Peptides against a protein of PDB entry 4KTY. Designs and how they scored, part 75

Target 1, 266 residues: chain A of PDB entry 4KTY
Amino acid sequence: YVLNDIGVIFYGEVNDIKTRSWSYGQFEDGILDTCLYVMDRAQMDLSGRGNPIKVSRVGSAMVNAKDDEGVLVGSWDNIYAYGVPPSAWTGSVDILLEYRSSENPVRYGQCWVFAGVFNTFLRCLGIPARIVTNYFSAHDNDANLQMDIFLEEDGNVNSKLTKDSVWNYHCWNEAWMTRPDLPVGFGGWQAVDSTPQENSDGMYRCGPASVQAIKHGHVCFQFDAPFVFAEVNSDLIYITAKKDGTHVVENVDATHIGKLIVTKQI

## One batch from the design tools (peptide; made by RFdiffusion4, then SolubleMPNN)

Design b2_p15_3_s4 (from b2_p15_3, 8 letters changed)
Fold by OpenDDE base, seed 2:
Structure b2_p15_3_s4 (fold): chain B 266 residues (1-266), chain A 15 residues (1-15)
Amino acid sequence: as target 1 above (266 residues)
Amino acid sequence: MVQYKLPFLNKKQAS
């Protein structure tokens, strides 16, 4: 089985789907060495480097710069001072080689950049991987599997109380592996995400979460299944915060999140 | 195209 070194990433809006090419370059000079260097920086034991569960989880942490001076610094403020705008990148090679040479995090990335670099990392290490794009992707910040939208009594959104949010689109990765740590039937594609969104047991990382488990509502299975489940299937809960401190559920929208999930088959 | 957070609809818009 030959892994493609050039891919397509879906982005844009659900009603105006766009694609961009991405050069993974897993076979380019210095890229494999850089991936090994990433695991060295993570201080990953040699015994775990052959385990795709451990490798993908470490990769999800190290592809972002948070916590451990990993590969990419995220930026969503449209300033990008002293760095490269996320849209300027066309592949993983320049990013990884810059990280290896400078030994400092590379600026800047957004979800597709994180996913592109992470895809290269996984493929370099022999883990089948693909990028997934979710339109109207929820960001649950308190792990309650729902989007809590707090409204003032006049119906306007209370931005101070509303901490959950929704991306127009979000990209993450799926990695193929067996899951001997889970019940039979929950191996195969595992969701992993290197975009720094939420803290997972002490670090900004996500996964591997069994796609089959999530599809069947088994959010108790490690790792980070509740967060990934919420990204694709959370309900919008509109809550009126009364001036007396009480909360009243006004509306529930079960169709807003995860309107379309697309990926290119490997 | 950059990734961005969508605004939530208020009660009037959601109804």
Scores: peptide ipSAE 0.518, ipTM 0.885, DockQ to the pose 0.915
Fold by OpenDDE base, seed 4:
Structure b2_p15_3_s4 (fold): chain B 266 residues (1-266), chain A 15 residues (1-15)
Amino acid sequence: as target 1 above (266 residues)
Amino acid sequence: MVQYKLPFLNKKQAS
């Protein structure tokens, strides 16, 4: 999980799983220096740079450009006029080296690009890491641990009544570390996500969230366990918005979100 | 019923 510099990222649909190669390049010239530079830009205290909990959380924030002029600017509008389309990237090296040389955020990324760069960052710093793909990945925008789907009285979806959404797939990372800040048994793989999705205590970051905690429904454990839990286990709540302003729950689907979570075993 | 947001992969540049 540290030594492999070429990876596979899963994407596509749950019934049509696809893969793409990604070059992490954690051993390439200048990459480690760039990772250190990233932590410098984050103004990370030197005493915390040996703590994988702090490092992974800082990396989660800094791999995206939001808040802190971090590495990658996300874009999902299929225009990408002022940079490189996310699909054009084949690895982390060019992105990180561009960031280091320009000292400006690199355009553009989407989830697998964020995950790829973040994976390089973690591995460069000696943190075992892997990319995880979740199919039917929920994006809980209002922190209610459910995926709200609002319907008009005619049954059509009203997308303006909520910002909750579902990715057909989403990629994030798992990083291996001990969690002395959590109860015994919740170390090991920790979910971390650098794709800017939701604000976490003032910054667009996510994790580390104990995978074991998530699996056992312990959403009270830091960091961002509720959000990660929602990504993989949210119920779809179909709500009819009546003209009189009342909301009626029409249906609940507990089987749709998180149908498949895959990662390369390396 | 559910509207998904889709990560966009341009296969023209995909490796």
Scores: peptide ipSAE 0.171, ipTM 0.707, DockQ to the pose 0.096
Fold by OpenDDE base, seed 5:
Structure b2_p15_3_s4 (fold): chain B 266 residues (1-266), chain A 15 residues (1-15)
Amino acid sequence: as target 1 above (266 residues)
Amino acid sequence: MVQYKLPFLNKKQAS
């Protein structure tokens, strides 16, 4: 995982799985220097730079531009007039080198771009990492582990009340590390995500969240386990918001979210 | 290849 500098990213739809190549380029000239620069911009203490828990958490924050003028600016409105369309990138190297040169966030990225750059960052710093794609990936905005879909009395979705959402697909990273801060057995793969989705204790970041903990429903373990759990395992809760202010649960769909999770095999 | 949010189904569609 650390040595591979070219990868495959899964995208598309559940019934039409697609792949694209991505050049991580963690060994290319200037890339390690850029990764160190990223940690410098984060004002990360030297003592923490050897800790994969701290490094991956800082990386999840710094690969996105929010809060801290990190590497990538996301765009999901199909307007890319002031940069490069997300689909035009073919690897991490150009993005990271542009960031290092300009010292300004690079435009633009979506989930696979964030995941690609983050993968380079992790691997460059000696952390085994891979990209994971989740189809029908939930975005829980209030950390209640469910997708709350509010309906008008006529049955139409109330877009004002409905804050949760679902991606057709979403990519994030898994990083391999020990977790001495967690109970025994919850080391190994840790979910980390640099795509800016939710604020985590003051910053747009996510993880590391123990994959083993999430699999067993231990969402109380740091970091951001509830959010990651919801991405793959949320129920859709259809709620009618009545005019009198009462809420009635109309339906529950436990099969919609996380229909397929894939990653490149070695 | 773009990532996008899926629309939710209304009550009739979800039933």
Scores: peptide ipSAE 0.522, ipTM 0.886, DockQ to the pose 0.913
Fold by OpenDDE base, seed 1:
Structure b2_p15_3_s4 (fold): chain B 266 residues (1-266), chain A 15 residues (1-15)
Amino acid sequence: as target 1 above (266 residues)
Amino acid sequence: MVQYKLPFLNKKQAS
């Protein structure tokens, strides 16, 4: 029943699944203090720090640097001149301690780094947490629960007509908690994501979204259930944009997104 | 290790 301070993160491609070790280090000196510091920087009310719903939502915002000078700066352009390449990190401890000492966001992270640090944060604060990897993970930008793919009349993709995109893989977290704010049965694992992807009511954050609700197609429950649902279950909608401005649906692919979702059971 | 966005398939590839 003791939480592990080292874990495994799945990454790579759906046809070439890879794993790496990640040291969470939630029991290392200074890490708990750093997690408390993160909540202090978020100006989180003391009364809310005992509520895993509020803590996980604040954590999803603060583990990324956007909006609030949070822990990690993301970079996906393969240029890491002003920091550490995401692949160079081996655990959460160095990142969190650097954040505490410098009091500035740490560069750089990608999804597994965000998920690793977020996992440490949650576990430090007594919230059971695990990392989930989704292959062919959709990023729905316009909140319509589908991936809009626009084609020219010649059949070529027009990438300028949509901001929807798909990750080769994406990692986020699941946190265990009760959800008294939701109907009975939707407690348990909640999806939370600290990788800055979309704005959620004014900040780059995501969750907690009930995994059970999402599995049963309920996307009306807080928080950010439509976005999480779209990550794993979006249909690809191929739309031909004609020269006259009309749009015609050419094809629908319901098998492309969320080809594999993997996690280790805690 | 790097995470990246996948390109969408064109009409011919999707059919």
Scores: peptide ipSAE 0.487, ipTM 0.865, DockQ to the pose 0.897

Design b2_p15_4_s1 (from b2_p15_4, 7 letters changed)
Fold by OpenDDE base, seed 3:
Parts: structure tokens; sequence; C-alpha cells
Structure b2_p15_4_s1 (fold): chain B 266 residues (1-266), chain A 15 residues (1-15)
């Protein structure tokens, strides 16, 4: 989880699982220097750089360009003007070296690119890390732990009212660490995500969230456990907005979100 | 292959 510099990332559809190779390159020339540079750009205190909780949280913020001129600019509009299409990247090294050289965010990434670069960052700094892929991954927009799907009276989705969304797949990272800030038993794998999805206390970042806590339904523990829980275990709530202004729950589907969570065993 | 947001219309419950 630290020494391997080549990995496999799962993507695609739940019924058509695909894999792609990714070169992490954490030992290549200039990569460690770039990871240190990333923490410097984050203005991270030296005292915190030995704490995997702080490092992983800073990394989740800095691997994306939002807020802090971090490493990668995300794009999902299928145009990708003024940069490299996300699918063209084959590893982390070119991205990190470009960032270090240009001192500007690199365009463009999607979830597996963010996860790949973040995995390099974590492993380079000695934090055991892996990439996980969740199929039918929920994006809870209002932090209510459910996907609110608003329907017109004719049964069609009201896209204007519907803010929550579901990815066909989403990749994030798990980092191994002790959690002395949490109750006993909630150390080990921690979910961290550098893909900019939701604001967490003023920044686009996510985690570390205890995987064990989430598995047991404990969403009260830092950091961002409710969001990660929703990604893997939120219900779809179909709500009809009536002409009289009332909302009626027409259906609840607890089977679609988080259909499959997979990671490569290293 | 890029990730994308799913269209809820593709998996609406019967009604």
Amino acid sequence: as target 1 above (266 residues)
Amino acid sequence: TPQHKLDYNDFLPPK
C-alpha cells in the first residue's frame, strides 16, 4: 500500500466493470519534492506534517484546485478546452511535475485522476493508501443523508428542484492511520476524497472519515462522515411537488446507491 | 471513460 508505484483503478458501470492502469510514481525524481511543495502551498505547519490525519485532510483539499490553487482542475462538461482531457492521463507523475513547474493548477481531472494523484501524494509521504471505486455513488448536496428526487405531477423529474445527484461511478481514497481523536476501534482505513464535491468547513475537501464508523452507521465523527455515508448508503426519495405546494413522498429506493464498492488488493 | 451524473429518468419507479 506504500511501495507499489503502479496500480489499477476500477471504473465504468456496475454491470460493465472496467479497469485502467495508473502509474503512481511516488519514487520518481521530483515527486517527493512536489508533494512537499503542495504542503508548502497549503501553508501547512511543519508540526502537522507528521500527522497523517492533518496530512490527508490537507491533501484532500490541495489535490483539487478549488479554494487554494491546488493541483488539478476538475471538468465534467466533455469539452476540456485549454487542457488535457481527463482520460489522456496515465499516471500522477506528469501532473505533479507540471504543477511544480508551472505553479498553476493542471487541467483537467475527474475522480480517478484526482484519486490517482492523491494516492501518489499519500504514498509518497509514507501513508498507506488505496483507491476505491463506488458504483452508483451519491452526491448529497444538502447534507440530509438522502437523495431527494423531485418529480412533476406527470412523473418526470423536476431538474430545477432536484439538487442531489448520483455518479455512475466515483473514485476516492482510503488511507491507513490511527485515529486517537476518535473512540477505540475507529482507526484503520479512513476515507479521503480530493475530487471537489462539497464544501467541508469552508474548503472543498473530504475526510479522513473512519470506514469502520461509517460501516456501523456512526456519522457523528470527524471528518465528513455524513457525506461519505451518503455516497455509499443513501436512499433515493422520490418526492412529488403538488400544485398546492405540498410535497408527497411517492417512493423510497434503498437499493440503488452504493451497489458495489471495489478496490484492488495490493 | 469519463464519469457522469446519472439521469434519474432512467430509473424512475413504476407509476
Scores: peptide ipSAE 0.537, ipTM 0.917, DockQ to the pose 0.873
Fold by OpenDDE base, seed 1:
Formats: sequence, C-alpha cells, structure tokens
Structure b2_p15_4_s1 (fold): chain B 266 residues (1-266), chain A 15 residues (1-15)
Amino acid sequence: as target 1 above (266 residues)
Amino acid sequence: TPQHKLDYNDFLPPK
C-alpha cells in the first residue's frame, strides 16, 4: 500500500461502474518536500508529525482549500473557467507541484481528485493508504444518521426542507494505523476524507474513523464516526410535510445508501 | 463521469 505509485479508482454509477488509473507519484522529485510543506502550512507541531492519527487528520483538512488555503478547491457546478477541470487530472504530481510553486490552492477537484492527492500524502509519509468508493453515498447535514426526504402532500419532493443529499458515488481514503486512543480491536483501517463536506470541530475535515467500530455500529468514537457511518448506512426517511405544518413519516428504506462499497484488493 | 447529487425523484417508493 505504500510502494505502489499507480492505482485504480472506481467511479461512475452503481449500474455502470467505471475505473480510472491514477498516478500517485509518491517517489517523484519534490513530492515528499511538498507533503512536508503542507504540514508546515498547517503549522503542525513537530511532535505530532510522527503520529498517523494527527497526520491523517491534518491531511484531511489541508488537502482541501477551505479554512486554511489547502491544496485543492472543489467544484461541482460544471464551471471550471479559472482552472483545470477535475476530469483532466491523471495523478497527484502536477497538483502537488503546482501547489508548492504557486503557494495557492489548485483548481479544481472532486472526490476522486481529493482522494488521489490525499493517498499520495499519506503514502509519502509512510502511512499505508487506499481509496474507497461508495455508491449512493449519503451526506448527512444535520447529524441525525438518516437521510430526510420531504414530500409535499401531492407526493412531490420538497428540496427546501432538508440539506441532506446523496452522491451517486463518493471516494475517500482508508489509512492503516494503530488507535491507542480507542478500545482494543478498533485499530487497522481508518476512514479519512479530504473532500470538504461537513465541519468537524471547527474546520472541513473528516476522520480518522475506525472502520471496525463503524462496522459494528459504534459511532461514539473519534473522529467523525457518525458522519462516516451515515455515508454508508443511512436509512431513507420519507416524510410528508402537511399544510398544517405537521410531519408524518410515510416510508423508510434501508436498501439504497451504501449500495456498493469498492476498494482495490491486496 | 463527474460526481453529482442524486435526484430523490429517481428512487421514490411506490404510492
């Protein structure tokens, strides 16, 4: 997981799964120096730079440009006039070298670009890492571990009553580390995500969240376990908003979110 | 294929 410099990222639709190659380039000239520069820009304490928990959490914040002028600016509006379209990137090297040279955020990325750059960052620093793709990936905006879908009395969706949403697919990373801060058995793969989605204790970051803890329904452990759990296991709650202001739960669907989770096998 | 938000109308339960 550390030595591979080329990978495969899954994307597309659940019924039309696609793959793309991505060059991580962790051994290319200037890339390690750029990863160190990223930690310098984060003003990361030197004592923490050897701790994969702290490094992965800082990386999840700094690979996105929000809050801290990190590496990548996201764009999902199909307007890329002031940079490079997300689909034009083929690897992490050009992005990281541009960031180091310009000292400004690079435009633009979407989830697989964030995940690709973050994977390079982790591997450069000796942290085993892989990319995970989740189809029908939930974005829980109100931290209730469910996707609220509001319907008018006529059955049409009212998109104004919730900020919850579902991605056709979403990519994040898993990083391998021990978790001495968690109970025994919750080390190993940790979910970390650099795509800016939700604020986590003051900035756009996510993880590390124990994959084993999440698989067993333990969402009380740091960091951001409820959010990651919701991405893969939210129920769809269909709520009819009545004219009198009352809400009635009409249906619950537990089959759509996290329909397929794919990662490269060993 | 770009990442995009799904339309809930595409997977509404039957009435």
Scores: peptide ipSAE 0.512, ipTM 0.901, DockQ to the pose 0.899
Fold by OpenDDE base, seed 5:
Structure b2_p15_4_s1 (fold): chain B 266 residues (1-266), chain A 15 residues (1-15)
Amino acid sequence: as target 1 above (266 residues)
Amino acid sequence: TPQHKLDYNDFLPPK
C-alpha cells in the first residue's frame, strides 16, 4: 500500500461501476516537503507527527480547505470557473505542489480528489492507506444513525425538513494503524475522510474510526464512528410531516444505504 | 462522473 504510487478509484453508479486511474506520486520531488508543510500549517506538534492516529486526523482536516486553509476546496454545484474541474485531475502531485507554491487552497475537488490527495498524504508519511468507495453513501447531518426523509402529505419530499442526504457514491480512505487508545482488537484499518461533510469537534474532519468497531456496531469509539457507521449502514426513515405538526413514520428501508463497498486489492 | 446527492423522489416507497 505504501509503495504503490498509482492506483485505481471506483466511482459511478452501483449498476454502472467505473474506474479511474490516480497517480499518488508520494515519492515525487516536493511531495514529502508538502506533506510536512501541511502539518506545519496545522501547527501540529513535532511529538504528534509520529503518531498515525494524530497524523491521520490532522490530515483529514487539512486536506480540505475548511477551517484551516487546507489543501482542497470542494465544489458540487457544477460551477468550476475559478479553478480546475474535479474531473480534470489525474493525480495528487499537481494539487499538492500547487498548494505548496501558492500557499492557498486549490480548486476544486470532490470525494475522489480528496481521497486521492489524502491517500498520497498518508502513504507519503508511511501510513498504509487505500481508497474505499461506497455506493449509496449516507450523509447523516444530525448524528442519529438514520436518514430522515420527511414527506409532505402528498408524498413529495419536504426539502426544508429533510437535512440528511445520500451520495450516489462516496470515496474515503482506510489507514492501517494500531489503536492503543481503543480496546484490544480495534486496530488495523481505520476509516478516515477528508471530504468536508460534518464538523467533528470543531473541524471538518473524520476519523480515524475503527473498521472493526464499526463492523461490530461499536459506534462509541473515537473518532466519528457514528458518522462512518451511518454512511454504510443507516436506514432510510420516511416520515410524513402532517399539517398539525405531528410526524408519522410511514416506511423504513434498510436496503438502500451501503449497497456496495469496494476497494482495490494490491 | 462527479458525485451527486440522490433525489429521494426517485426511490420513494409506494403509498
Scores: peptide ipSAE 0.543, ipTM 0.917, DockQ to the pose 0.891
Fold by OpenDDE base, seed 4:
Structure b2_p15_4_s1 (fold): chain B 266 residues (1-266), chain A 15 residues (1-15)
Amino acid sequence: as target 1 above (266 residues)
Amino acid sequence: TPQHKLDYNDFLPPK
């Protein structure tokens, strides 16, 4: 997980799973230096740089440009006028070296680009890391652990009543570490995500969230366990908005979110 | 290839 400099990222649709290669390049010239520079830009104290919990959390914030002029600017509008389309990237090296050279955020990324760069960052710093792809990945915007889908009385979706959404797929990272800040048994793989989705205590960051904790329904543990849990296990709640202003739950679907979670084991 | 948000209209519950 540290030595592999080329990986495979899963993407596409649950019924049409695709793979792409990604060059992490953690051993290439200037990459480790860039990762150190990222931590410098984050103003991370030296004492924290040896703590994978702190490092992964800082990395999740700094790989995205939000809040702190981090590495990558996300774009999902299919308009990439002032940079490189996300699909054009083939690895982390060019992105990180551009960031180091320009000292400005690099445009543009989507989830697999964020995950790829973040994977390089983690591996450079000696943290075992892998990319995870979740198909039908929920984006809980109001922290209620469910995907609210509002319907008009005619059955059409009213997209204005919620900001909840579902990605066709989403990529994030798992980082291996001990969690002395958590109860025994919740170390190991930790979900961390650098794709800017939700604010976590003042910054667009996510994790580390214990995979074991989430797997067993424990969402009370730091960091961002509820959000990660929602990504993989939210129920779809279909709510009819009546003309009189009342809301009626019409259906609940517990099978749609997190249909498939894929990660490379080797 | 691009990541995108799903359209809820594509998987509405039965009426």
Scores: peptide ipSAE 0.535, ipTM 0.912, DockQ to the pose 0.880

Design b2_p15_4_s2 (from b2_p15_4, 7 letters changed)
Fold by OpenDDE base, seed 5:
Structure b2_p15_4_s2 (fold): chain B 266 residues (1-266), chain A 15 residues (1-15)
Amino acid sequence: as target 1 above (266 residues)
Amino acid sequence: TPQHKLDFNDFLPAK
């Protein structure tokens, strides 16, 4: 994982899975220097730079531009007039070198771009990492581990009340590390995500969350386990909002979220 | 193709 500088990222639809090549370029000139620069911009203490837990968490914050003028600006409105469309990127190198040169966030990215750049960052720093794609990926915005879909009395979605959302697909990273801060058995792959989705203790970041813990429903462990759990396991809760202000649960669907999770095999 | 958020109206449960 650390030595492979070219990868494949899965995207598209669950019934029409697509792949794209991505050049991580962790060994290219200036890339390691840029990764160190990223940690400098984060004002990360030198003592923490050898800790993959701290490094991956800082990376998840700094690969996105929010809060800290990090690497990438996300755009999901199909307006890319002031930068490069997310689909035009083919690897991490140009993005990271532009960031280092301009010292300003690079436009634009979506999940696979964030994941690609983050993968480079992790691998540059000696952390085994891979990209994971989740189809029908939930975005829980209120940390209740479910997708609350509010309906009008006529059955249509109430977009004002419905704050949760679902991506057709979403990419994030898994990083391999020990977790001495967790009980025994919860090391190994850790979910980390640099796509800005939710605020985590003051910053748009996510993880590291123990994959093993999530698999067993242990969402109480740091970091951001509830959010990652919800991405793959949330039930869709259809709630009718009555005119009198009461809410009635009309249906529960446990089959839509996390339909398929894929990653490049060794 | 870019990622996008799904429209819940496309998969509402039948009444």
Scores: peptide ipSAE 0.579, ipTM 0.928, DockQ to the pose 0.897
Fold by OpenDDE base, seed 4:
Structure b2_p15_4_s2 (fold): chain B 266 residues (1-266), chain A 15 residues (1-15)
Amino acid sequence: as target 1 above (266 residues)
Amino acid sequence: TPQHKLDFNDFLPAK
């Protein structure tokens, strides 16, 4: 998980799974130095740089440009006029070296780009890491652990009543570490996500969230376990918004979110 | 290749 410098990232649709190669390049010239520079830009205390919990959390914040002039600017509007389209990247090296050289956020990324760069960052710093792809990945915007789908009385979706959404696929990372801050048994793989999705205690970051905790339905543990849990296990709640303002739950679907979670064994 | 948000209109429950 640390030594492999080329990986495979899964993407596409649950019924049309695709793969792409990604060069992590953690051993390329200047990459480790750039990772250290990232932590410097984050003003990370030196005493914390040996702690994978702190490092992965800082990394999740700094790989995205939000809040802190971090590495990558996300774009999902299919307009990439001031940079490189996300699909044009083939690895982390060019992105990280550009960031180090320009000292400005690099445009543009989507989830697999964020995950790729974050994977390089983690591996450079000796943290075992892998990319995980979740198909039908929920984005809970209001922290209620469900996907709210509001319907008009005619049955059409009202997209204005919620910001909850579902990605066709989403990539994040799992990092291996002990969790002395959690109960015994919740170490090991930790979900961390650098794609800017939700604010976590003041910054766009996510994790580390114990994969074991999430698998057992424990969302009370730091960090961001509810959000990660929702990504993989939210129910779709179909709510009819009546003209009188009444909300009626019409249907609940527990089968759509997190249909497939894939990671490469390396 | 790009991520996209799913359109919930594509999988609404049957009435």
Scores: peptide ipSAE 0.569, ipTM 0.922, DockQ to the pose 0.885
Fold by OpenDDE base, seed 3:
Structure b2_p15_4_s2 (fold): chain B 266 residues (1-266), chain A 15 residues (1-15)
Amino acid sequence: as target 1 above (266 residues)
Amino acid sequence: TPQHKLDFNDFLPAK
């Protein structure tokens, strides 16, 4: 989880799982220096750089360009005119070295690119890390732990009212660390995500969230446990918006979100 | 390869 410099990222559809090779390159020349530079750009205190909780949280913020001119600019509109298409990247090295050289965010990434670069960052700094792929990954937009799907009276989705969404797949990272800030038993793998999805206390960042806590339904612990829980466990709530302004729950589906969570074992 | 948001219209509950 630290020494491997080449990995496999799962993507595609739940019924058509695909794998992509990714070169992390944590031992390549200039990569560690770039990771230190990233923490410098984040203005991270030296005293915190030895704390994997703080490092992983800062990394989740800085691997994306939002808020702080971090490493990667995300794009999901299939138009990549001012950079490299996300699918063209094969590893973290070129991205990190470009960031270090230009001192500007690199274009463009999607979830597996963010996860790949973040994995390099974590491993460079001695934090055991792996990439996790969740198929049917929920994006809770209003932090209510459910997917609110608003329907017109004719049964079609009201896209204006429906703010929540679901990715066909989403990649994030798990980082191994102790959590002395949490109750006993909630150390180990922590979910962290650098793909800019939701604001967490003023920044686009996510985690570390205890996987064990989330697995047992404990979402009250820092950081961003409700969001990560929702990614893998949200119910789909179908709500009909009536013309009179009332909302009626028509259906609840607890089977679609988080159909499969996959990670490389070694 | 690119990830995308699913269209909820593709899996609406049966009426």
Scores: peptide ipSAE 0.575, ipTM 0.928, DockQ to the pose 0.900
Fold by OpenDDE base, seed 1:
Structure b2_p15_4_s2 (fold): chain B 266 residues (1-266), chain A 15 residues (1-15)
Amino acid sequence: as target 1 above (266 residues)
Amino acid sequence: TPQHKLDFNDFLPAK
């Protein structure tokens, strides 16, 4: 989880699973220096740089450009005129070296690019890390642990009544660490995500969230456990919006979100 | 394949 400099990332559709090679390159010249530079740009205290909890949380913020002029600018509109299309990247090295040389965010990334670069960052700093792909990955925007789907009286979806959404797939990272700030048993793999999705206490970041805690339904533990839980376990709530403004729950579906979670087993 | 948001119309419940 630290020594491998090349990996496989799962992507595509749940019914058409694909894999792509990704070069992490954590041992390439200039990469460690760039990771240190990233922490410098974050103005991270030296005392915190040895703490994987703090490092992974800072990394989740800094691998995306939002808030802090971090590494990658995300784009999902298929317009990449001012940079490199996300699909053109084959590894982390070119991205990190460009960031270091230009001292400006690199364009563009999507989830697997964020996850790839973040994986390099974590491994470079000695934190065991892997990439996880979740198909039908929920994005809970209002923190109610469910996907609200609003329907008009005619049965058509009204997309204006909620900001909740579902990715066909989403990639994030798991980092291995102890969690002395949590109850015993909730160390080990921690979910961390550098793709800018939701604000977490003032910045676009996510985690570390205890995978063990989430698996057992404990969402009260730091950091961002409710959001990560919702990504993999939200129910779809179908709500009919009546003309009189009333809302009626018509159906609940617990089978769609988190259909498949894939990670490379070493 | 790029990452994209799903259309909820593609998996509506059966009436």
Scores: peptide ipSAE 0.574, ipTM 0.923, DockQ to the pose 0.892

